Peptides against a protein of PDB entry 3T6J. Designs and how they scored, part 230

Target 1, 375 residues: chain A of PDB entry 3T6J
Amino acid sequence: PIVESYIGFIESYRDPFGSRGEFEGFVAVVNKAMSAKFERLVASAEQLLKELPWPPTFEKDKFLTPDFTSLDVLTFAGSGIPAGINIPNYDDLRQTEGFKNVSLGNVLAVAYATQREKLTFLEEDDKDLYILWKGPSFDVQVGLHELLGHGSGKLFVQDEKGAFNFDQETVINPETGEQIQSWYRSGETWDSKFSTIASSYEECRAESVGLYLCLHPQVLEIFGFEGADAEDVIYVNWLNMVRAGLLALEFYTPEAFNWRQAHMQARFVILRVLLEAGEGLVTITPTTGSDGRPDARVRLDRSKIRSVGKPALERFLRRLQVLKSTGDVAGGRALYEGYATVTDAPPECFLTLRDTVLLRKESRKLIVQPNTRLE
Target 2, 372 residues: chain A of PDB entry 3T6J as posed
Amino acid sequence: PIVESYIGFIESYRDPFGSRGEFEGFVAVVNKAMSAKFERLVASAEQLLKELPWPPTFEKDKFLTPDFTSLDVLTFAGSGIPAGINIPNYDDLRQTEGFKNVSLGNVLAVAYREKLTFLEEDDKDLYILWKGPSFDVQVGLHALLGHGSGKLFVQDEKGAFNFDQETVINPETGEQIQSWYRSGETWDSKFSTIASSYEECRAESVGLYLCLHPQVLEIFGFEGADAEDVIYVNWLNMVRAGLLALEFYTPEAFNWRQAHMQARFVILRVLLEAGEGLVTITPTTGSDGRPDARVRLDRSKIRSVGKPALERFLRRLQVLKSTGDVAGGRALYEGYATVTDAPPECFLTLRDTVLLRKESRKLIVQPNTRLE

## One batch from the design tools (peptide; made by RFdiffusion4, then SolubleMPNN)

Design b2_p22_8_s1 (from b2_p22_8, 12 letters changed)
Fold by OpenDDE base, seed 2:
Parts: sequence; C-alpha cells; structure tokens
Structure b2_p22_8_s1 (fold): chain B 375 residues (1-375), chain A 22 residues (1-22)
Amino acid sequence: as target 1 above (375 residues)
Amino acid sequence: EIEKLRAELASLTKEAVLLPPL
C-alpha cells in the first residue's frame, strides 16, 4: 500500500484569532480507486475554475496543478478529524507554490453510516434517497470544496516595494462597478485581516463553491454520475447542506453570541442564504415527533435548485470572493456576520429551532482506529 | 528570509480543511 502521513501545526480552527495552528498528525493509506476520481477532477480544475462566479481578474493568475488523494486513515492525532484537507493554509503559498488536497475516505464512510430511523429533520420521502446518495454526494462536495473552494480565488496584494499583483486601472469590482479600493498590504494575510471570521468565512466560501459547481454536468461525470443519478446526487448534496445548516445550531452559544465550530457556522450561513432566496426553495417546519416532543423537517424543492438556489448562491459566493480578494474586512464581516446571526425572529425562529436540534442531537460518533489485515 | 520561513512553514503546514462529519 501507498502510505502517506503529515505532521505539524496545521489547522487554526481552535485559535480564536485563526492564526495559531494546532499540532496534528496522521498516517493513512492511499485509496487508489477514489483517488482516480479526484485526479480526474484535478485534470478539469483549470476549466472548472472558469465557471466560478467572479471575473478572471479575481481568480489566480496561474493555476498550479495540485495533488489530490483519497486516504484511508489508520491513525489520526488531533482535536478533530477532517473529511478533507487542503494544504498549505497560506493563501500566498497556494497561489505561488501550489497545494495538495486530501480526502479522508474512511472518515467519510463512518460519518455517513446513519441508520434510517435515526436520521433527523428530513421528510420521509427523502430519507432513502439521502441514505443512498449521502456518501457519493459528499465525495463530490469534498472534492470541490478542497480543490476548487480552497484552491480558488486571488488576493489583491501590494508588495513591500509598492507593486500590485493586479492592474489598478483596469480591474473592476463586479459588485460596485468601481476600481479596486482595497487590497492586502505587505505583511497582511487573510487570517490576519479577517481574524475571528477568517476560518468560517473561508469554509463557507469553499462549501458554496461545492454546491455551486456540483450543478455542472462535467463535475458529476467525473465522479461517474449521469442522468437521474447525477440529479439525485445534486439534490442530496444540497439537501445535506441545508440540513447541516439546521444541525449547525448545536454549535451556536446564544449566551456568548458565538459559534464553536467554523464549518457549522459556514453551513448555517449557507442555509440562511438559501432561505433568503425564498420562492419555496427551502422550508424548515417545526413538527412534533412520534415521541410527542418538538421536531423539525427540512424540505428542499428540487425543482428550485437551479432556478432559485443557484442564482442566490452565485450572488453570495461572488460577494464572498470579492470581499476576500479586496481585503474588505468591514464589508466581509458585515456580510458574513449578518447571515451568521442567530435570533428567534419569525418565521424561522432559529433559537427555538436550536432547542429542537439539541433535543434531537445524535450521540457523538467515535472514530476508532481501523483494523488492518495483511493478505 | 520571512518569505522563506513562510514557504518552509507552509510546506510544513498543509492546511487541512477539516470538514466535520455532516
């Protein structure tokens, strides 16, 4: 088997300022079959980047072909095990030196081992489809998230010599129609500027890229899905995201007005974006469970994904990228925190829904070191 | 020197985007 490992101060999710990495390490074995799918995605990455909803001037000047590998984890040391990894976490290095993408395949498999009777917040008619396609849809999402999410977008920079990595006279902000008014100065980084929201904001951008690009037929083809299967994978991917946005409320602390998990905050933000789109795209309905206690149902109108969801996500994702590229912390914070705000305002009553989510929360899954056999 | 250190650190710190289990 091909063995891969990494070790070091890598992820900054536990740092309130998003700057200091936690010491992490793993040993894993390459899953060749799944890696082949990601290799095909990598081969198409340069073309797929053009499908993202920002001008080429806001995309990397040169695409650096990354490695992408699916790994089955043998051992993992850290506070949390990811489903996917994009490294390095330094945007400047991603732009100049390239990056590597990793999917932790067996972690995904464990995460998706859900019993039908324990599957919360879905309509009964969606449960079987969800169970069937959750794994495959997540492979798609992770691939897009890592490769084209974290691997996309340009930061506008003025170097120590005063030179810009963009043409100040010709580059136009697509949101304002004006020339670029802000950028990263020498020594400024994504994390240093956006600080407390940097991690969650970036995860939100990456997740949004996944949802947006999974609608592209070429993406689904790369993963081996066509026709009705492709549409089901798309549906389940979007359904999973809106459900995750509801589940995310578990990780919100009302008393402190803060989020305890960056990805969950990101997913809640996406849910809010899709709810704001209206037109019956997403509906969250409080219900009463069979036990007589509060429950809820998330409904996603499949027929509205492309007509309502995609345009809403497009606008939002473009705004995320433009604000990121220009280093507009004030605008970025206003946008992101606006969607990340949890209140009990009707019609959603998110604080009330949070109580329901907490009531219905699943037991924490334990990932145990897998048994290996030598044949 | 700082860029070199950043590059070295970046080569050492592969940003793992942790997707928590959905």
Scores: peptide ipSAE 0.029, ipTM 0.471, DockQ to the pose 0.087; fails the geometry check
Fold by OpenDDE base, seed 4:
Structure b2_p22_8_s1 (fold): chain B 375 residues (1-375), chain A 22 residues (1-22)
Amino acid sequence: as target 1 above (375 residues)
Amino acid sequence: EIEKLRAELASLTKEAVLLPPL
């Protein structure tokens, strides 16, 4: 077997300022079959990057072909087991030196194991479809999230010598129609500038890339989905995201106005974006469960994903990238915190929904280290 | 050498991880 491992101070999610890494390590075995799908995704990455909703001037100057491997984790030491990884964490290094992606395939498989009777917040008609396609859709999402999410976009930088990595005279901000007015100075990084929102903001960008690009036929083809299956994978991927946005409320602490998990905050933000799009794309309906206690249902109109959802996500994702590229912390914070705000305002009444989410909270899954044998 | 450096850099720097829906 091909064994991969890494160890060190890597992820900064537990640092409120997004700067100090947590000690983490894993040992894994390469899943060759799943890795082949990601290799095909890598082969299409340069073309797919052009489908992202920002000008080429806001994308990396040169595509650096990354490695992408699916891994079956034997052991993982850390506060949380990821589904996917993109390294290094420094955006400047990503754009100049390249990056590596991994999918933790067996971690994803554990996430797929959902009992129908325990599946919360979905319409009954969606449950079987969701169970069937959750795994495959999540494979697509993780691949896109890591490779084309975290692996995309350019930071505008002025180096220590005063040179810019972009043409100040010709590059136009697509949101303002003006020349670029802000950038990263020497010594400034994504994390140093965006600080408390950096991790969640970046996860939101990456998740949004996944949702946006999963609509591309070539992506579904790479993963082996065609026709009705491809449409179901798309639907379930989007449905999973909006459901995750509701589930995210578990990780919000109203008394502290604080989010405790960056990815879940990101998913809530996406839910808010898609709710704002309106037109019946996403609806959250409070209900009464069979136990007579509060419940809720998330409904996604699949017929409106492309017509309503995609344009909304396109605009939002472009704004995220432009603000990131230009180092516009004020604009970025205003945008992101605006969508990340949890209130009890109608029609959603998110604080009330949070009570429902907590009431319906599932037991935390225990992931146990497996054993392997040679056959 | 560049691959080795990339591997070392990758081991030292982690960009982002996707945590599964909890």
Scores: peptide ipSAE 0.035, ipTM 0.444, DockQ to the pose 0.103; fails the geometry check
Fold by OpenDDE base, seed 5:
Structure b2_p22_8_s1 (fold): chain B 375 residues (1-375), chain A 22 residues (1-22)
Amino acid sequence: as target 1 above (375 residues)
Amino acid sequence: EIEKLRAELASLTKEAVLLPPL
């Protein structure tokens, strides 16, 4: 087997300032079959980037082709095991040596090993389909999220010498119809400008890219899905996202008006975007469980994903990218915090729903180190 | 230099997908 290991101060999610890494280490084995799918996705990346809902001027001038590998984790030491990682986090090394995308495949399998009877917030008729396609749909989502989500979009920069990486005279902001009025100056970074929303905002953009591009037939073909299976994978991927948006309420602290998890905040924002689209695309219905206590159901109308969901997500995703590219912190914060706000306003009554989510909270899953043997 | 700045900006975008505890 091909063995990979990573050890060091890697992720800074636990640092309020996003600067200091937590010590992390893992040993993993390459999953060749899944890696081959990601390699095909990488091979199609330049073409798929053109499908994203922003002008080429807002896309990277050159796609730096990363290695994308699926890994089965044998040992992991850290506060939390990710589904995917992009390393190194050092910019100088990314530029000179490149970067590697890694999917932790068996972590995904464990995380989604939910018993049907314990599966919350879904309609009964969706549960079997969800269980069947949760894994495959998540593989698609992670691949798109990492490679084409995080791997996409251009930042407009003025260097220390005053030179721009874009043509100020010809590049037009697609949202305003005007020339570019803001950019990153020398020494400014994504994190330094967007600060408290930077991580969640970027995760939201990456998740949105996943949902948007999973509708493309070529993506599904790369992962080996055709016909009815492809449509089911799409449906379950979108269903999983809207469900995750509801589950995200666990990670909101009303008393502090803050989010405790960047990805879950991102998923809640996406839920809000899709709810705003209306037309019966997404419905959250409070119910009564078999125990007589509050429950809820999320319904996604699969027939409206392309007609209602895609256009809504397209507009939102374009706005995210444009604001990111231009370094428009005020606009970006207004947009993102607007969707990330949790109130008890009707019709959704999210604070009330949060109580239901907490009531129906599942026990935290424990990940146990696997045993290996020679066959 | 612009490439360095782009790389610095990109490196600050931590591209990890964390699984929810559920």
Scores: peptide ipSAE 0.029, ipTM 0.450, DockQ to the pose 0.065; fails the geometry check
Fold by OpenDDE base, seed 1:
Structure b2_p22_8_s1 (fold): chain B 375 residues (1-375), chain A 22 residues (1-22)
Amino acid sequence: as target 1 above (375 residues)
Amino acid sequence: EIEKLRAELASLTKEAVLLPPL
């Protein structure tokens, strides 16, 4: 077996300023079959990057082919086991030296094992489809999230010598129609500038890339899905995201106006974006469960994913990228925190929904590390 | 100050996981 491992101060999700890494380590075995799919995705990455909704001037100048591997985790030391990893976490290094992606495949597999009767917040007509395609859709989403999410976009930088990595005279901000008016100075990083929102904002961008690009037939083909299966994978991926946005409320602390999980905050933001798109794309309906207690249902109109969802996500994702590229912290914070705000305002009444989410919370699963045996 | 407090609280609870705590 091919064994991979890493150890060190890697992920900064526990740092309120997004800068200090938590000590983390894993030992894993390469899943060759799943890795082959990610290798195909890597082979198409340069082309797929062009499908992202920002000008080439906001994309990396040079594509650096990353490694992407699916791993079955044998042991993991840290506060939590991620589903995917993109390293290094330094944007400058990602842009100049490259990066590596990993999917922790067996972690995803554990997450897939949900009993139908315990599956919350979905319509009955969606449950079987969701159960069937949750796994495959996660593979697609994680691949896109890590490789083309975290692996995309350019930071505009002025170096210590005053030189720019972009042409100030010709590069136009697609949101304003004007020349670039802000950038990262020497020593400034994504995390240092965006600080408290940096991790969640980046996760939101990466998740949005996943949703946006999963609509591309080539992506589904890479993962082996065509026709009706491809459409079902797309639907379940989007459905999972909007459901996750509701589930995310568990990780919000109203008293502190704080999000306790960056990815969940990101998913809530995406839910808000898709709700804002309107036109019946996403509907959250408070209901009463069979136990007589509050419940809820999330419905996603499949027929409106491309017509309503994609354009909304496109605009949002472009805005995320432009604000990131230009180091516009004020604009970025205004945008992101606006969508990340949890109130009890109608029609959604998210604080009330949070109570429902907490009431319907599933018991935490215990991930037990496997033993290896020689056969 | 509010941002600092939010950040401090976040640091205590945030995890580097893509999926909900399993």
Scores: peptide ipSAE 0.027, ipTM 0.432, DockQ to the pose 0.063; fails the geometry check

Design b2_p22_8_s2 (from b2_p22_8, 12 letters changed)
Fold by OpenDDE base, seed 2:
Structure b2_p22_8_s2 (fold): chain B 375 residues (1-375), chain A 22 residues (1-22)
Amino acid sequence: as target 1 above (375 residues)
Amino acid sequence: SIAKLQAELASLTSSSVILPAL
């Protein structure tokens, strides 16, 4: 078997300052079959980048082809096991040496090892489908998220010599119809400019790319899904995201008006975008559980994913990218914090829903390290 | 160089998809 590992101070999500890495490590075995799918995805990346909802001028001039591997984790040391990894986190190394994408395949499977009767917030008719396709759909999502989410988009930059990496005279902002009015200057970075929203904003962009591109037949074909299976994978991927947006409320701290988890904040934002789209695409209905306590149901209208959901996500995703590319912190913050705001305003009453989410919170899952043998 | 600056600016947050208790 091909064994991969990493170890060190890698992820900074738990640092209040976002700078200090938590000590993590894993040992994993390459899943060759799934890795081959990701390799095909990488091979198609340059083509798929053209499907993203921004002009080519807002996309990277050259795509740096990364490695992409699916891994079955044997052991993981850390506070939490990710589903996907993009490393290194050092910008200088990413640019000079490239980067690697990793999908932790068996982690995805374990994360969703929920008994049908304990699966919260879904309609009964969706539960079996959700259980069946949650894993495969998440493989698609992770692949798109890492490779084409984080791997996409251009930052407009003026270097120390005053040269631009874009043509100031010809590049047009698709949101304003005007020439580019802002950019990153020497010494400015994504994190330095967008600061407190940078991580969550980027995760939101990456998740949105996943949802958007999972609708593309070529993507589904790469992962081996066709016909009804492909449509079910799409549906479950979108359903999982809107459900995740509801579950995200667990990670909001009302008294501090802040989020404790960047990815969950991102998923809540996406939920808000899709709710705003209206037309019955997403419905969250408060209910009463069999125990007589509050419950809720999330409903996604499958027939409206392409007609309502995709256009809404397209517009939102384009705005995210344009604001990111131009370094428009004020606009970006206004947009993102607007969707990230949690109130008890009707019809959603998110603070009330949060109480329901907390009430229905599943017991913390324990991931036990597997045993491996050679056959 | 513009390429170097792009590299420095392309600081992406860790792209690890954390699976919280979803």
Scores: peptide ipSAE 0.033, ipTM 0.673, DockQ to the pose 0.069; fails the geometry check
Fold by OpenDDE base, seed 4:
Structure b2_p22_8_s2 (fold): chain B 375 residues (1-375), chain A 22 residues (1-22)
Amino acid sequence: as target 1 above (375 residues)
Amino acid sequence: SIAKLQAELASLTSSSVILPAL
């Protein structure tokens, strides 16, 4: 088998300032069969990058074909096991040297296991569909999240000699219509500038890319979905995200006004964006469970994903990228923290919903190291 | 050069790039 591994101070999620990496390592085996879909995604990556809602000037100057493999993890040493990885974590290196993507296939398989009777916050009519398509939709989301999420976008940089990696005279900010007024200077990085919001902000961008691009027919074709199946995969992917946004409240600490998990914060932000879009796209309804205790239901109107959801996400995602590219920390923080704020304001009453989420909290799955055998 | 800047920046910070299992 083909063995892959990495080790080092890699991910900074546990650093409040997003700067210091946690020591992490894994050993995995390449799953050739599962890698095929991701290889096809890579083959379409250059074209799909053009579908992202920012000008080419805000995208990498040169497309560098990345590697993308599905891995079966033998052992993972770290504080949390990811579903996917994009490395390196340095935006400058990603845009100039390239990157590698992996899907942790057997980790994803664990996430696929859901019992209908224990599935929270969904309408009964959605549960079977959700169970059927959660896995496949998550494969799509992971692929897009890593390859075209983390693997997309350009940072505008001025080096120590004063040279820019963009044309100051011709590049226009699509949000303002003006020339670029801010960039990263020598010694400034994404994490150093955006600090406490950097990790979650980037995850939000990547998740948003996944939702946005999963609407593209070519993406679903790559993953082998057509017709009604493709639409169901799209629906479940979006439904999973809005549900995740509700579940995210578990990871908010009201007393400290902080989030304990960057990805969950990101998913909550996306939920807020889609709720703001209105028009009945997303509805969260408090209910009473059979046990007489508080419950809730998330509804996503599939007929409004493209008409309402996509435009809202497009605008939001473009803003995320523009603010990231230009190093506009003030604007980025204002935008992101605005959506990340958790209050008990009507109509959603998120703090009250959080209590419901906690009441309905599911036990975390235990992931155990697998055995390998020679055949 | 931009390459030099990149090398310097790479030594200082890293972006977050993980999607956890749901």
Scores: peptide ipSAE 0.071, ipTM 0.650, DockQ to the pose 0.088; fails the geometry check
Fold by OpenDDE base, seed 5:
Structure b2_p22_8_s2 (fold): chain B 375 residues (1-375), chain A 22 residues (1-22)
Amino acid sequence: as target 1 above (375 residues)
Amino acid sequence: SIAKLQAELASLTSSSVILPAL
């Protein structure tokens, strides 16, 4: 078997300013079969980048092909085990050595080992389909999220000598129709400028890329899905995201008006975007459980994903990218915090829904180090 | 240089995908 490992101060999610890394490490074995799918995705990445909803001028001038591998984790030391990782997070290393994307495949298998009777917030008609396809759909989402989400988009920069990496006279902001009016200057970074929203904003962009591109037939074909299976994978991927947006409320602290988890905040934002699209695309209905206590159901209209969902996500995703590219912190914060706001306003009554989410919270799963053997 | 600045700015915030709570 091919063994991979890393150790060090890697992820900065626990730092509100995104600067200080948490110490973590893992030892894993390469899953060759799943890695082959990601390799196919990498091979198509340059073409798929053209499908993203921004002009080529807002995309990277050159695509640098990363490594992408699926890993089965043997040991992980840290506060939480991710489903995927993009490393290194060090600028000097990314410049000289590139970066690697990894999917932690067996973590997904454990996380989604949910019994049907315990599956919350879904309609009964969706539960079996969700159970069947949540794993495969998440593989698609992780691949797109890491490779084409985090791997996409250009930052407009002016260097210390005053030179620009874009043509100021010809590049047009697709949202305003005007020339580019803001950019990153020497010493400015994504994290330094966007600060407290940087992590969640970027995760939201990456998740949105996943939802948007999973609608492309070529993507599903790469993962081995065609026809009805492809449509089911798409549906479950979108359904999982809107459900996750509801579950995300657990990680909001009303008293402090803050989010405790960047990815969950991102998923809530996407839910808000899709709810705003209206037309019956997403519906969250408070209900009463069999125990007589509050419950809820999330419904996604499959027939409206392309007609209603895609255009809404397209507009939102374009705005995210444009604001990121131009370093427009004020605009970016206004947009993102607007969707990240949690109130009890009707019709959604999110604070009330949060109480329901907390009430229906499942016991935390324990992930234990596996034994390995030859068979 | 532009390349250096691009590389510095391209430092992505931690891009690990955290599983949703169940």
Scores: peptide ipSAE 0.037, ipTM 0.678, DockQ to the pose 0.052; fails the geometry check
Fold by OpenDDE base, seed 1:
Structure b2_p22_8_s2 (fold): chain B 375 residues (1-375), chain A 22 residues (1-22)
Amino acid sequence: as target 1 above (375 residues)
Amino acid sequence: SIAKLQAELASLTSSSVILPAL
């Protein structure tokens, strides 16, 4: 088999300022069959980037073809095992030198191995569909998240010589209708500038790209889904995200007004965006479980994903990108922290829901290092 | 096979948060 590995100070999620990497490493085996799907996605990436909801002036000037591989992990050393990876984590390098993507296929398999009787916060009618399509939908999400999420967008930069990487006279901010008024200066990076929100903000952008582009027929075709199956994959992907937004409350510490996990914070933000869209797209209903204790149900109206959900996500995702491109930290914080705020205000009463989430919390899965054998 | 490995891994334990990563 083909073996891949990497090692070093890579992910900064444990740094409150998003700058210092945690030491991690893995050894993995290439899954050729699954990698072929991601190769097809890479082949379509340049075209799919044009489907993102920002002007070409906010996208990379030149597409740099990345590698994308599905990996079955043999060993992973770190504080947590991701489902996917996009490296390097420096946006300037991603834009000038390129990047690599991996999907950790067997990690995903562990993630979606949920028993029906233990599946929380879903309507009974959704459980079987969710169990059936969670895995495949998550493959789609990871592919889009890594390749077209983290792999997209341009940072406006003024270099040390005063030159801009964009035309100041012609490039228009689509949110304001005005010329570009802010950018990254020499030595400024995404992480250094956005600091405490950088990781979660970027994950939110990447997750939003996944939800947005999974609606595109070409994406579903690449992954081998057509007709009713394609629609079910879309539905389950969106359903998984809104459910994840509720589950995210576990990782919020009310006493410190702090989020302990960047991706879960991002998923909560997306839930808030989709709730704000209204029109019955997403509904969270407090209930009483069979044990007589508090429970909840998340409902997503399938028929409103394209009509209500997509436009809401489009606007939000465009705002995320524009604020990122222009280095507008004040605007970015205002937007992101606004959606990331957890209160007990009606109608959602998120702090009360958090108590329900904690009450229904499942035991943490143990991921055990496997070994290989020849058969 | 890789499929068997994935199945064995899937049979291990209950709910965890596994995330796409930057």
Scores: peptide ipSAE 0.058, ipTM 0.457, DockQ to the pose 0.215; fails the geometry check

